Peptides against a protein of PDB entry 7AE7. Designs and how they scored, part 21

Target 1, 321 residues: chain A of PDB entry 7AE7
Amino acid sequence: KVYKDLREFLEVLEQEGQLIRVKEEVNPEPDIAAAGRAAANLGKNQPAVFFEKIKGYKYSVVTNVHGSWQNHALMLGLDKNTSTKDQFYELNRRWDKFPVPPNVVKREAAPCKENVIDKDINLFEILPLYRINEQDGGFYISKASVVTADPEYPDDFNKLNVGTYRIQVKDRDRVGIQALAMHDIAVQLEKAEAENKPLPIAITIGNNPLVTFMASTPVGYNQNEYEFVGALQDGVPMDIVKSDLYDHLYVPAGSEVVLEGHIIPRVRTVEGPFGEFPGSYSGARLQCEVKIDRITHRTNPIFENLYLGIPWTEIDYLMAL

## One batch from the design tools (peptide; made by RFdiffusion4, then SolubleMPNN)

Design b1_p10_3_s1 (from b1_p10_3, 3 letters changed)
Fold by OpenDDE base, seed 1:
Structure b1_p10_3_s1 (fold): chain B 321 residues (1-321), chain A 10 residues (1-10)
Amino acid sequence: as target 1 above (321 residues)
Amino acid sequence: MDELLAKSRS
């Protein structure tokens, strides 16, 4: 089984008993986090939790999508009861199929292009933002696949980077991003900042689960994560589409939300704290700032966000394979 | 929510 988008995966999770729907209206805080913790307490078969209605917001949230070995098996299109060992063997077998180039689809064929916001941008109108942890210094987008390119080699598709970074919402149209020196985005940003130029960026939310997985998996600077997604799909290419603002940036065609913008050169603002692990907060630091210039989104976009409750957390599963 | 909370306590 190959998934075109998050929605196809959520359908399978639900069919397999690995998704709980909360149909009643919930408060963003504390109900989302409370429900996530409750789901985590169900034992080894931790389901995803889908919140259909959130007070004060128009759209839905899903958490804990990658939060179990069963969900990982299903992500690979395997039986949900596939052993961790067999999942590992299958992952490695498919990894050897790299590279599998993606399909570039037309704008009209990309679900992420169904709606456009190009003025009066307000992230709070599109994303049901909440504090993941009680002591967080703000709202975080914790499960985005962030697309950047090498500004010196914008046409080199092998240097296109899709990574996961800590993102704090700073304003209606601004986010802070943690670009650490070990990340490929930091190399690309350094090149842009050397010339005092903005770094083009697309922050994609609610993707094919293998995109999210690969964005969380370190690869070589000259390796494209989308080509690994195709490998992990057992040789089936994934679908990507050109960003609206930038000819050299490609986003997953099925993304729920795409935030297009730029990293402001040579600007650093306070970001944090964030509870990366239960009882462990990373302190406030000066981080990069992104201006959001355009949003594209699916109709009734689903905000996929990370569950950071009691171990094992989603991050533990994402790093375990 | 209530059902989920109830299941988490069992």
Scores: peptide ipSAE 0.041, ipTM 0.732, DockQ to the pose 0.030
Fold by OpenDDE base, seed 2:
Structure b1_p10_3_s1 (fold): chain B 321 residues (1-321), chain A 10 residues (1-10)
Amino acid sequence: as target 1 above (321 residues)
Amino acid sequence: MDELLAKSRS
């Protein structure tokens, strides 16, 4: 099984008993985080948790999508009871199919383009934002696939980077992003900042689970994560579409939400603290700031966010493969 | 929610 988007994967998770649907209205805090912790405590077969109704918000949240070996097996289109060993074997077998170039679809064919917001941008109207941990310094987008390019080689598709970074919401149209020096985005940002230029960015939320997986998997600077997604789909290309603002940035066609904007050059603002692991907070520090200039989104977008509750956390599974 | 919490305590 190959998934075009998050929704197709969530359907399979639900069919396989790997998704809990919460139909009653919940408070964004503390209920989302509490439910995530509760799901983690169900043992090894940790389900995703889908919240249909969130008080004060219009749209839904899903957490713990990658939060178990069963979910990882299903992500690979395998039987949910496939052993970790066999999952690893299959992943490695498929990895050797790299590169599998993505299909570039027309704007009109991309579900992520169903709705556009280009004025009066307010992230709180589109994303049901909440504190993941009680002591977090704000609201985090912790499971986005962030798309950037080399500003010196913007047309080099092999240098297109799709990565996962810690993102704090700073304002209605501003986010802080943790671009560490070891990340490819930091190399690209350094080039842009050397010229005092903005770095174009697309922050994509709610993707095909293999996109999210690959965005969390380090690859070479000259390797495109989308071409690995196609490999992990056993040779089936994924669908991408041009961003609206930038011809050189491509986003997953099926993204629930796409935040298009730019990293402001040579600006650093306080970001954090954030509880990356239970009982472990990274301190507040100066981080990059992104201005959001345009949003595209699917109708009734699902906010996929990371579960960071009791171990094993979702990040542990994303890092274990 | 209550059912999920109940299951997590069992």
Scores: peptide ipSAE 0.065, ipTM 0.762, DockQ to the pose 0.031
Fold by OpenDDE base, seed 3:
Parts: C-alpha cells; structure tokens; sequence
Structure b1_p10_3_s1 (fold): chain B 321 residues (1-321), chain A 10 residues (1-10)
C-alpha cells in the first residue's frame, strides 16, 4: 500500500483501529495534550488521535500519527502486526532502491493548491495552534517538512533539502526556526547570509507519512529525501509540485498546508523554551526568523502536530531508525 | 474524550 497524502493514511489507521476520532468540541489546552497522554497510556498499540472540532478554531488537528510500531508498519504498507525486526528488514531492503525520482505534477493536479492566501496572512486562521507542553514559550509547529535549496546550486535537485526543524510561531505571518550548524539548512542559510540575501523556504504540514519520516531521517547533502520516499514506497514515485513563489522549490503535492516565504538574512530573535523531552526544556536562544509571504492549503486542512508526553513519544519512533 | 480518558485510567 502506498499513500498519496496524510488523508489516505489516516483512513487506513482508522480502518485498522489505530486512530481515535474525537468528534466533540475540545479546548486546545489542555485537552489535546491530555488526550495524547491518554492514548499513550493505552499500551504499546498507541493510536493516532484526530480532533474534528477545536474551540476557537475552524480546522482539525491530528497527533500521534507515527506514535507506535503498528502505525510504523502501516506507514510502510505492511500488516499492523508486522514485527519490529521484519519492519527493519523491509525498510533496509527498500532503502537500496534509492534513488526513485518523484513525479512532478501540474499545479492544477496538486491538492495543496486548492486554496491560496497571499494577503492579510494569519497563521492562527489556518492552523489550530496550541501549546504542546504546559511550559512552552509559545505555539510550535513540530512536525513540518521544511523545503530549502542550495542558493549556489538552485537547479541541482540532489541538493534540495527536506528536513524537520523546531518552529515557533512568532506572529501572524512569522515563525522562528531552529537551524543548527549540523543541519543541511544551516549550510544553505550560511551561503545566503554571506550575500545578505533571503533564503527561500517552504514549510509543509500534513504530508504523506513517508515524507515526514524521511524529513526526520538524516541523509547526505547531495541526496534528495523525495527520492528516498520513492524507495520506501517500494519503487513507486511520490508526487511533488513546484512552489508558487519559487521555481526551484518543490513541495509534496498532497500537503495539507504549505507556508511559503523566506528566512530573513542576518536576523535572530528569541525562540523557546520548548519541551523536547518530558521534563527537559531547551532554553531560550536566538534563532532565525521566517517571513511567511504566501499560504496554499487543501480545503479543510488538517494540522498534523507531534505528540510529546510519556515515552515512548512520537519523536522516539521517528528517530528509532 | 471522556471515554478515552476513562480507558487510560483502567
């Protein structure tokens, strides 16, 4: 089984008994985090939790999508009861199929292009934002696949980077991003900032689960994460589409929300704290700032966000490989 | 929600 988008995966999770649907209106805080903890306490077979209605917001939230070995097996299109050993074996077998180039689809064929916001941008109108942890210094987008390119080699598709980074909402149209020196985005940003130029960026939310998986998996600077997604789909190419603002950036065709903009050169603002692990907060630091210039989104977009609570957390499953 | 919370306590 191959998934085109998050919605196809959520349908399979629900069919397999690995998704809890909350139909009643919930408070963003503390109900989302409380429900996530409750789901984690159900044992090893932790389901995703889908919130249809959130007080004060128009759209839905899903969390804990990658939160179990059963969900991980289903992500690979395997039986949910496939052993961890067999999942690793199959993952490694498929990894050797790299590279599998993606399909570039037309704008009209990409679900992420159904709606456009290019003025009066307000992230709070499109994303049901909440504090993941009680002591967080703000609202975080913790499960985005962030697309950037090498500004010296914008046409080199092998240098296109799709990564997961800590993102704090700073304003209606601004986010802070943690770009550490060890990340490929930091190399690309350094090149842009050397010339005092903005770095083009697309922050994609609610993706094909293998895109999210590969964005959290380190690969070589000259290796494209989308070509690994195709490998992990057992040789089936994934669908990508050109961004609206930049000819050299490609986003998953099925993304729920795409935030297009730029990292402001040589600007650093306070970001944090964030509870990356239970009882562990990374302190406030000066981090990069992104201006959001355009949003594209699916009709009734689903905000996929990371569950952080009791171990094993969703991040533990994403990093277990 | 209440059912989920109840199951998590059992």
Amino acid sequence: as target 1 above (321 residues)
Amino acid sequence: MDELLAKSRS
Scores: peptide ipSAE 0.069, ipTM 0.765, DockQ to the pose 0.030
Fold by OpenDDE base, seed 4:
Formats: sequence, C-alpha cells, structure tokens
Structure b1_p10_3_s1 (fold): chain B 321 residues (1-321), chain A 10 residues (1-10)
Amino acid sequence: as target 1 above (321 residues)
Amino acid sequence: MDELLAKSRS
C-alpha cells in the first residue's frame, strides 16, 4: 500500500489498532506529553496518539506516528506484524529502485493548497503549539520536513534537500532553525549568507510517513529525498507541488501545513534549550531565524509532532533503519 | 485519555 498523505496513513494505523484517538479536550501541557508517555508504556506495539481537541486551539495534534515497529511496517505498506528483519530486507530491496522521480501535480490538485494565509500570519492559529519537554525553552516543531535548495544551483533537482531540523517557534511569524554544519541545509545557507541573501525555505508539516522517514535519513548532497520516497513506495512516484513563493522549491502535495519563508541572512538568535533525549538537554545556542511569509494548509490541518518523552522515542525508530 | 493513562499504569 502507498499513502498519499498523513491522513491515509493515520486511517490505516487506526484500522490496524495502532492509533489511539483522544476525543476529549486536552490541555496542551502536560496532557500531550503525558499521553505520549502513556502510549509508550503500553509495550512494544506503541500506537500513534491523535488528539482531536486541544484547549485554546482550533486544530488537532498527532504524535508517535513512527513510534513502533508495527507503525514502521505499516508505513512500508507491509503487514503490521512483519518482522524487523523482513522490514529491513524490504527497505533495502526498495532502496535499490532509486531514483524514482516524483510527479509534479498542479496547484489545484494539491491538498496542501486548500487554504492560504499571506497576511497577519500567526503560527499559533494554525498549529497547536506546546512544550514537548518540561524544560524546553519554548515550543518546537520537531517533525517537519524542511525543503531548501542550493542557491547556486536552484534548478538542480538533485540538490533539493528535504531534511528534519529542530525548529523553535520564536514569534507569530518567526521560527529558529538548527542548521548544523553536517546538514545539507548548512551548506546551502552558507552560500546564501556569503552573498547576504535570504535562503528560501519551505517547512512542511504532516506528510506522507515515508517523506518524514526520508527527511530524517541522511542521503548524499546530490540525491533527492523525494526520489527515495518513490523507491520506498516500491516504484510508485510520490506527488509534489511547486511552492507558492518559489519556483524551485517543491513540497509534498499532501502536506497538512506548509510554512513558506526565508532564512534571514547573517541573523542569529537564541534557541533552546531542548530535550533531544530524555535527560539530555542541548544548551541554548545562537541559531538561524526564519521569517514565515506564507502559509498553505489543508482544511482542519493536523499538527504532526515528534514524541520524545521516554525511550524508545520516535527518533530511535526513524534512525534505526 | 483517562483510559489511556489507566492502561499505562497497569
């Protein structure tokens, strides 16, 4: 089975008993984290947790989407009880199908384009933001697939980067992003900053689970993550759409929320602390700042965020393969 | 949610 978007995957998770739906109104803190911990304590078959109603917010949150081997098997379109060995085998078999170029769909065919916000941007109106960890220095978007390109080669699709980075919300229309030197985004940012130019960026939230998986998987600088997604879909291309602001940036057609903007050149602001792992907090550091210039989103967008409460965390599963 | 929390404590 191939998934067009997060919603199709969540439907399968629910059908397979790998999603808990919380229908009652919850407090963003501490209830989301508490429920995530509770789900993690259910054993090896950790379900996703979907919060339909969050106090003070309009929209829903889902966590722990990649939080188990069962969820991982389902992501690959396999039986939920597929052994880890067989999952690895299948992953490797499909990996050899790279590259599988994506389909570029028309704007009107892309669910992520259903709604547009181009003025009075307020991230808090679109995303039910909360502190993931008790000691976090703010609200984080921890499971976004961030799209950037090489500013020297903007039309080279092979240099289009889709990565996962730590993103702290700074203001209604501002986020901090941790672009480490080892990340492809850092190379691209360096080129932009050398010319004192903004780096175009699209921060995509709530994607096809294979997009999220590939965004967390290191690939070569000249390899496109979307072409791996097609490979991991056993040769079925994924659907992408051109961003609204930038002709050279493509986003998943089915993204729940797309934050389009730019990294402000040569600006650094305090970011953190963040609990990347239980008991491990990265200190506050000066990090890049993104201005959000446009939002596109699906109607009733789902905020997918990473669960980090206790081991095993989603990141452990995302990096284990 | 209460059911989830209860199950996690059992």
Scores: peptide ipSAE 0.056, ipTM 0.752, DockQ to the pose 0.031

Design b1_p10_3_s2 (from b1_p10_3 with Y1M F4L)
Fold by OpenDDE base, seed 4:
Structure b1_p10_3_s2 (fold): chain B 321 residues (1-321), chain A 10 residues (1-10)
Amino acid sequence: as target 1 above (321 residues)
Amino acid sequence: MDELLEKSRS
């Protein structure tokens, strides 16, 4: 089984009993985090939690999508009861198929292009934002696949980076991004900032689960995560589409929300604190700031966000494979 | 949600 988007995966999770649907209206805080913790306490078979209605918001949230070995098996299109050993075996077998180039689809064929917001941008109208941890200094987008390119080689598809970074919402149309020196985005940003130029960026939310997985998996600077997604799909190419603002940035065709913008050169603003692990808060730091210039989104977009509760956290599963 | 919370306490 190959998934075109998050929705196809959520349907399979629900069919397989790996998704809890919360139909009643919830408060963003503390209910989302509380329900995530509750789901984590159900044992090893941790389901995704889908919140249909969130007070004060128009759209839905899903958490803990990658939060169990069963969900990981299903992500690979395997039986949910596939052993961890067999999952690793299959992952490694498929990894050897790299590279599998993606298909570039037309704009009209890309679900992420169903709606466009290019003025009066307000992230709070599109994303049901909440504090993931009680002591977080703000609202975080913690499971985005962030697309950037090398400013010196914008047309080199092998240098197109799809990574997961901590993103704090700063304003209606601004987010802070944690670009650590060890991340490929930091190399690309350094090149842009050397010339005092903005770094083009697309922050994609609610993707094919293998995109999210690969965005969280370290690869070489000259390796494209989308080509690994195709490999992990057992040789089936994934679908990507050109971003609206940038010819050299490609986003997953099925993304729920795409935030297109730029990292503001040489600007640093306070970001954090954020509880990356239970009981461990990273201190507030000066981090990069992104201006959001355009949003494209599916009709009734689903905000996929990371569950960061009691161990094992969703990030532990994403890093364990 | 209440059912989820109940199941998590059991």
Scores: peptide ipSAE 0.030, ipTM 0.659, DockQ to the pose 0.030
Fold by OpenDDE base, seed 2:
Structure b1_p10_3_s2 (fold): chain B 321 residues (1-321), chain A 10 residues (1-10)
Amino acid sequence: as target 1 above (321 residues)
Amino acid sequence: MDELLEKSRS
């Protein structure tokens, strides 16, 4: 089975008993994190947790989407009881199908384009933001697939990067992003900053689970993550759409929310702390800052965010494959 | 929510 978007995957998780739906109104803190920990304690078959109603917000949250080997099997379109060994064999078999180029769909066919916000941008109106860890220095978007391109070769699709980075909300239309030197985004940012130019960026939230998986998987600088998604879909291309602000950036057609903007050149602001691992906080550091210039989103967008309660975390599963 | 919390304690 291949999934077009997060919603198709959540439907399968629910059918397979791998999703808990919380229908009552919850407080963003501490209820989301508490429910995530509770779900993790149910055993090895950790379900996703979907919160329909968040106090003070309009939209829903889902966590722990990648939080078990069963969820990973289902992500690959396999039986939920497929062994980790067999999942690895299948992953490796499909990896050899690279590259599988994506389909570029029309704007009218892309669910991520259903709604547009281009003025009075307020991230808190679109995303039910909460502290993931009690000691976090702010609200984080921890499971976004971030799209950037090489500013010297913007039309080279092989240099289009889709990565996962730590993103702290700084203001209504501002986020901090951690671009480490080992990440492809850092190479692209260095080129832009050398010319004192903004780096175009699209931060995509609530994707096809294989997009999120590939965004967390290191690949070569001249390899496109979308072409691996097609390979992992056993040769079925994924659907992408052109961003609204930039002709050279493409986003998943089914994204729940797309934040389009730019990294401000040569600006660094305080970001953190964040509890990356249980019991360990990365200290506050100077990090890059993104201005959000446009938002597109599906009607009733789902905010997918990372579960970080107790080991094994979603990060552990995403990095174990 | 409460049922989930109860199941996590068992």
Scores: peptide ipSAE 0.042, ipTM 0.736, DockQ to the pose 0.030
Fold by OpenDDE base, seed 1:
Structure b1_p10_3_s2 (fold): chain B 321 residues (1-321), chain A 10 residues (1-10)
Amino acid sequence: as target 1 above (321 residues)
Amino acid sequence: MDELLEKSRS
């Protein structure tokens, strides 16, 4: 089984008993985090949790999508009871199929383009934002696949980077992003900042689960994560589409939300704290700032966000592979 | 929510 988007995966999770649907209206705090912790306490078969209605918001949230070995098996299109050993074997077998180039679809064929916001941008209107941890210094987007390119080689598809970074909401149209020196985005940002130019960026939320997986998996600077997604789909290409603002940035065609904008050159603002692990908070630091210039989204977009409750956390599963 | 909380306690 190959998934075009998050929605197809959530459907399979629900069919396989790996998704809990909360239909009643919940408070964004503390109910989302509480429900996530409750789901984690169900044992090794931790389901995703889908919140249909959130007080004060229009749209839904899903958490813990990658939160179990069963969910990882299903992500690979395997039986949910596939052993961890066999999952690793299959992952390694498929990895050797790299590269599998993606299909570039037309704008009209991309679900992420169903709706556009190009003025009066307010992230709070499109994303049901909440504090993931009680002591977080703000609202975080913790499971986005962030797309950037090499500003010296914008047309080199092999240098297109899709990564996962800590993102704090700073204002209606601004986010802080943690670009560490070891990340490919930091190399690209350094080049842009050397010329005092903005770095084009697309922050994609609610993707094909293999995109999210690959965005969390380090690859070479000259390797494209989308070509690994195709490999992990056993040779089936994924679908990508050009961003609206930038011809050189490609986003997953099925993304729930795409935040298009730029990293402001040579600006650093306070970001944090964030509870990356239970009982462990990274302190407040000066981080890069992104201006959001355009949003595209699916109708009734699903905000996929990370579960960071009791171990094993969703991060633990993403890092274990 | 209540059902989820109940299941998490069992």
Scores: peptide ipSAE 0.037, ipTM 0.705, DockQ to the pose 0.030
Fold by OpenDDE base, seed 3:
Structure b1_p10_3_s2 (fold): chain B 321 residues (1-321), chain A 10 residues (1-10)
Amino acid sequence: as target 1 above (321 residues)
Amino acid sequence: MDELLEKSRS
C-alpha cells in the first residue's frame, strides 16, 4: 500500500484500529496533551489521536501518527503486526532503490492548492495552535517538512532539502526556526546571508507519512528526500508540485498546509524554551526568523503535530530505524 | 475524551 497524503494514511490507521477519533469539543490545553498521554498508556500499540473539534479553532488536530511500531509498519504498507526486525529488513531493501524521482504534477492537480491566503495572514486562523508541553515558551510546529534549496544552485534538484526543524510561532505571519550548523538548511542559509539575501522557504504540514519520516532522516547534501520517499514506496514515485512563490521549490502535492515565505537575512530573535524530551528543555536561544508571505491549504486542513508526553515518543520511533 | 482517560487507567 502507498499513500498519496496524510488523509489516506489516517483512513488506514482508523481501519486497522490504530486511530482514536475524539468527536467532542476539547480545550487545546490541557486536553490534547492529556489525550496523547492517555493513548501512550494503552501499551506498546499506541494509536494516533484525531481531534475533530478544538475550542476557539475551526480545524482539526492529529497527534501520535508515527507513535508506534504498528503505525510504522502501516506507513511502510506492511501488516500492522510485522516485527521490528522485518520492518528494518524491508526498509533497507527499499532504501537500495534510491533514487526514485518524484512526479511533478500541475497546480490544478495538487490538493495543497485548494485554498490560497496572500493577505492578512494569520497562522492562528489556519492552525489550531497549542502548547505541547506545559513549560514551552510558546506554540510549536514540531512535525513540519521544511523545503529549502541551495541559493547558488537553485535548479539542482539533488540539492533541494526537505528537513524537520523546531519551529516556534512568533506572530500571525512569523515563525522562529532552529537551523543548527550541522543541518543542510544552515549551509544554504549561510550562502544567502553572505549576500544579505532572504532564503526562500516552504514549511509543509500534514504530509504523506513517508515524507515526514524522510524529513526526519539525515541524508547527503546532494541527495533529495523525495527520491528516497519513492524508494521507500517500493519504487512508486511520490507527487510534488511547484510552490506558488518560487519556481525552484517543490512541495508535496498532498500537504494539508503550506507556509511559503523567506528566512530574514542576518536577523536573530529569542526562541524557546521547548520540551524536546519529558523533563528536558532546550534553553532559549537566538534563532532565525521566517516571514510568511503566502499560505496554501486543503479545505478543512488537518494540523499534524508531534506527541512528546511520555516515552516512547514519536521522535523515538522516527529515529529508531 | 472521558472514555479514553478511563481506558488509560485500566
Scores: peptide ipSAE 0.040, ipTM 0.734, DockQ to the pose 0.030

Design b1_p10_3_s3 (from b1_p10_3, 4 letters changed)
Fold by OpenDDE base, seed 2:
Structure b1_p10_3_s3 (fold): chain B 321 residues (1-321), chain A 10 residues (1-10)
Amino acid sequence: as target 1 above (321 residues)
Amino acid sequence: MDELLAKSRA
């Protein structure tokens, strides 16, 4: 089975008993993180947790989407009881199908374009933001697929980068992003900053689970993550659409939320601390800042965020393959 | 929520 978006995957997770739906209103803190930890304590068959109602917010949250081997099997369209060995075998078999070019769909065909916010940007109106860990220095978007291009070669689709980065919400229309030197985004940012130019960026939230998986998987600088998604879909292309602000940036057509903007050149602001693992905090440091200039989103967008509770954490599964 | 928490303690 191939998934067009997060919603199709969540439906399968629910059908397979790999999703807990919390229908009652919860407090964003501490209930979301507590429920994630509770789900992790259910043993090896850790379900996703979907929160339909969050106090003070309009929209839903889902966590722990990649939080088990069963969820990984289902992501690959396999039986949920497929062994880790057989999942690895199938992953490698499909990897050899690279590249599988994505389909570029029209704007009108892309669910991520259902709604537009281009003024009075307020991330808190669109995303049910919460502290993942008690000691976090703020609210994090921890499971976004971030799209950037090489500013020297903006039309080179092979240099289009889709990566996962630590993102702290700094203001209604500002986020801090951790662009480490080993990340492809840092290479692209360095080129933009050398000319004192903004780096165009699209931060995509709530994607096809293979997009999120590939965004968390290091690939070569001249390899496009979307072409790997098509390979991992056993040769079925994924659907992408042009960003609204930038002709050279393509986003998943099915994204729940797309934050379009730019990294402000040569600006660094305090980001963190953040609890990346239980008992392990990355300290506060100066990081890049993104201005959000436009939001597109699906109607009733689902905020997918990372579960960072007790091991095995969701990140452990994302890094295990 | 309470059911999830109860299951996690069992």
Scores: peptide ipSAE 0.078, ipTM 0.765, DockQ to the pose 0.031
Fold by OpenDDE base, seed 1:
Structure b1_p10_3_s3 (fold): chain B 321 residues (1-321), chain A 10 residues (1-10)
Amino acid sequence: as target 1 above (321 residues)
Amino acid sequence: MDELLAKSRA
């Protein structure tokens, strides 16, 4: 089984009993985090939790999508009861299929292009933002696949980077991003900042689960994460589309939300604290700032965000394979 | 929510 988008995966999770649907209206805080913790307490078969209605917001949230070995098996299109050993063997077998180039689809064929916001941008209107942890310094987008390119080699598709970074919402149209020196995005940003130029960026939310997995998996600077997604799909290419603002940035065609913008050169603002693990907060630091210039989104977009409750967390599962 | 909370306590 191959998934075109998050929605196809959520359908399978629900069919397999690996998704809890909360249909009643919830408060963003504390109900989302409380429900996530409750789901994690159900034992080894930790389901995703889908919140249909959130007070004060128009759209839905899903958490804990990668939060179990059963969900990982299903992500690979395997039986949900596939052993971790067999999942590992299958992952390795598929990894050897790299590279599998993606399909570039037309704009009109990409679900992420169904709606456009190009003025009066307000992230709070499109994303049901909440504090993941009680002590967080703000609202975080914790499960985005962030697309950037090498500004010296914008046409080199092998240098297109799709990574996961900590993103704090700073304003209606501003986010802070944690670009650490070890990340490929930091190399690309350094090149842009050397010339005092903005770095083009697309922050994609609610993706094919293998995109999210690969964005969380370090690969070589000259390796494209989308080509690994195709490998992990057992040789089936994934679908990508050009961003609206940048011809050289490609986003997953099925993304729920795409935030297009730029990293402001040579600007650093306070970001954090964030509870990355239970009982551990990374302190406030000066981080990069992104201006959001355009949003594209699916109709009734789903905000996928991390569950950071009781170990094992989604991060633990994303890093375990 | 209540059902989920109830299941998490069982």
Scores: peptide ipSAE 0.043, ipTM 0.734, DockQ to the pose 0.030
Fold by OpenDDE base, seed 3:
Structure b1_p10_3_s3 (fold): chain B 321 residues (1-321), chain A 10 residues (1-10)
Amino acid sequence: as target 1 above (321 residues)
Amino acid sequence: MDELLAKSRA
């Protein structure tokens, strides 16, 4: 089975008994984190947790989407009881199908374009933000697929990067992003900053689960993550759409939320701390700042965010294969 | 929520 978006995957998780739906209103803190820990304590068959109602917010949250081997099997369109060995074998078999070019769909056909916000941008109105860990220095978007391009080769689709980065909300229309030197985004940012130019960026939230998986998987600088998504879909192309602000950036057509903007050149602001691992906080550091200039989103967008509780965490499953 | 918390303690 192939999934067009997060919603199709969540439907399958629910059908397979791998999603818990919380219908009662919850407090964003501490209830989301508490429920995530509770789900992790259910043993090896850790379900996703979907919160329909969050106090003070309009929209829903889902967490622990990749939080088990069963969820990982279902992501690959396999039986939920497929062994880790057979999942690994199938992943490797499909990996050899690279490249599978994506389908570029029209704006009118892309669910991520259903709603537009281009004035009075407020991230808190669109995303039910909460502290993931009690000691976090702010609200984090921890499971975004971030789209950037090489500013020297903007038309080279093979240099389009889709990566996962630590993102702290800084203001209504600003986020901090951790672009480390080992990341492809850092190479692209260095080129932009050398000319004192902004780096165009699209931060995509709530994607096809294979997009999220590939965004967390290191690939070559001249390899496009969307072409690997098509390979992992056993040769079925994924659907992408042009961003609204930039002709050279393409986003998943089914994204729940797309934050379009730019990395401000040569600006660094304090970001952190964040609990990346249980009992381990990376200290506060000077990091890049993104200005959000436009938001597109699906009607009733789902905020997908990472569960970072007791091991095995969702990160451990995303990085295990 | 309460059911989830109860199952996690069992």
Scores: peptide ipSAE 0.076, ipTM 0.783, DockQ to the pose 0.030
Fold by OpenDDE base, seed 4:
Structure b1_p10_3_s3 (fold): chain B 321 residues (1-321), chain A 10 residues (1-10)
Amino acid sequence: as target 1 above (321 residues)
Amino acid sequence: MDELLAKSRA
């Protein structure tokens, strides 16, 4: 099975008993984190947790989407009881199908374009933001697939980067992003900053689970993550759509939320602390700042965020393959 | 929520 978006995957997770739906109103803190920990304690078959109602917010949250081997099997369109060995075998077999170029769909065919916010941007109106860890220095978007391009080669699709980075909400229309030197985004940012130019960026939230998986999987600088998604879909192309602000940036057609903007050149602001792993907080650091200039989103967007509670975390599963 | 929390404590 191939998934067009997060919603199709969540439907399968629910059908397979790998999603818990919380229908009652919850407090963003501490209930989301508490429920994530509770789900992690259910044993090896850790379900996703879907919160339909968040107090003070309009929209829903889902967490722990990649939080088990069963969820990974389902992500690959396999039986949920597929052994880890067979999952690895199938992943490797499909990996050899790279590249599988994506389909570029029209704007009107892309669910991520259903709604537009181009003025009075307020991230808190779109995303039910909460502290993931008790000691976090703010609200984090921890499971976004961030799209950037090489500013020297903006039309080179092979240099289009889709990565996962730590993103702290800084204001209604601003986020901090951790672009480490080892990440492809840092190379692209360095080129932009050398010329004192903004780096175009699209922060995509709530994607096809294979997009999220590939965004967390290191690939070569000249390899496009979307072409791996097509490979991991056993040769079925994924659907992408052109961003609204930038002709050279493509986003998953089915994204729940797309934050389009730019990294402000040569600006650094305090970001953190953040609990990346249980008991380990990265200190506060000066990080890049993104101005959000436009939001597109699906009607009733689902905020997918990473579960970072007790081990095993989603990161452990995302990095284990 | 309460059911989830109860199951996690069992």
Scores: peptide ipSAE 0.076, ipTM 0.765, DockQ to the pose 0.031

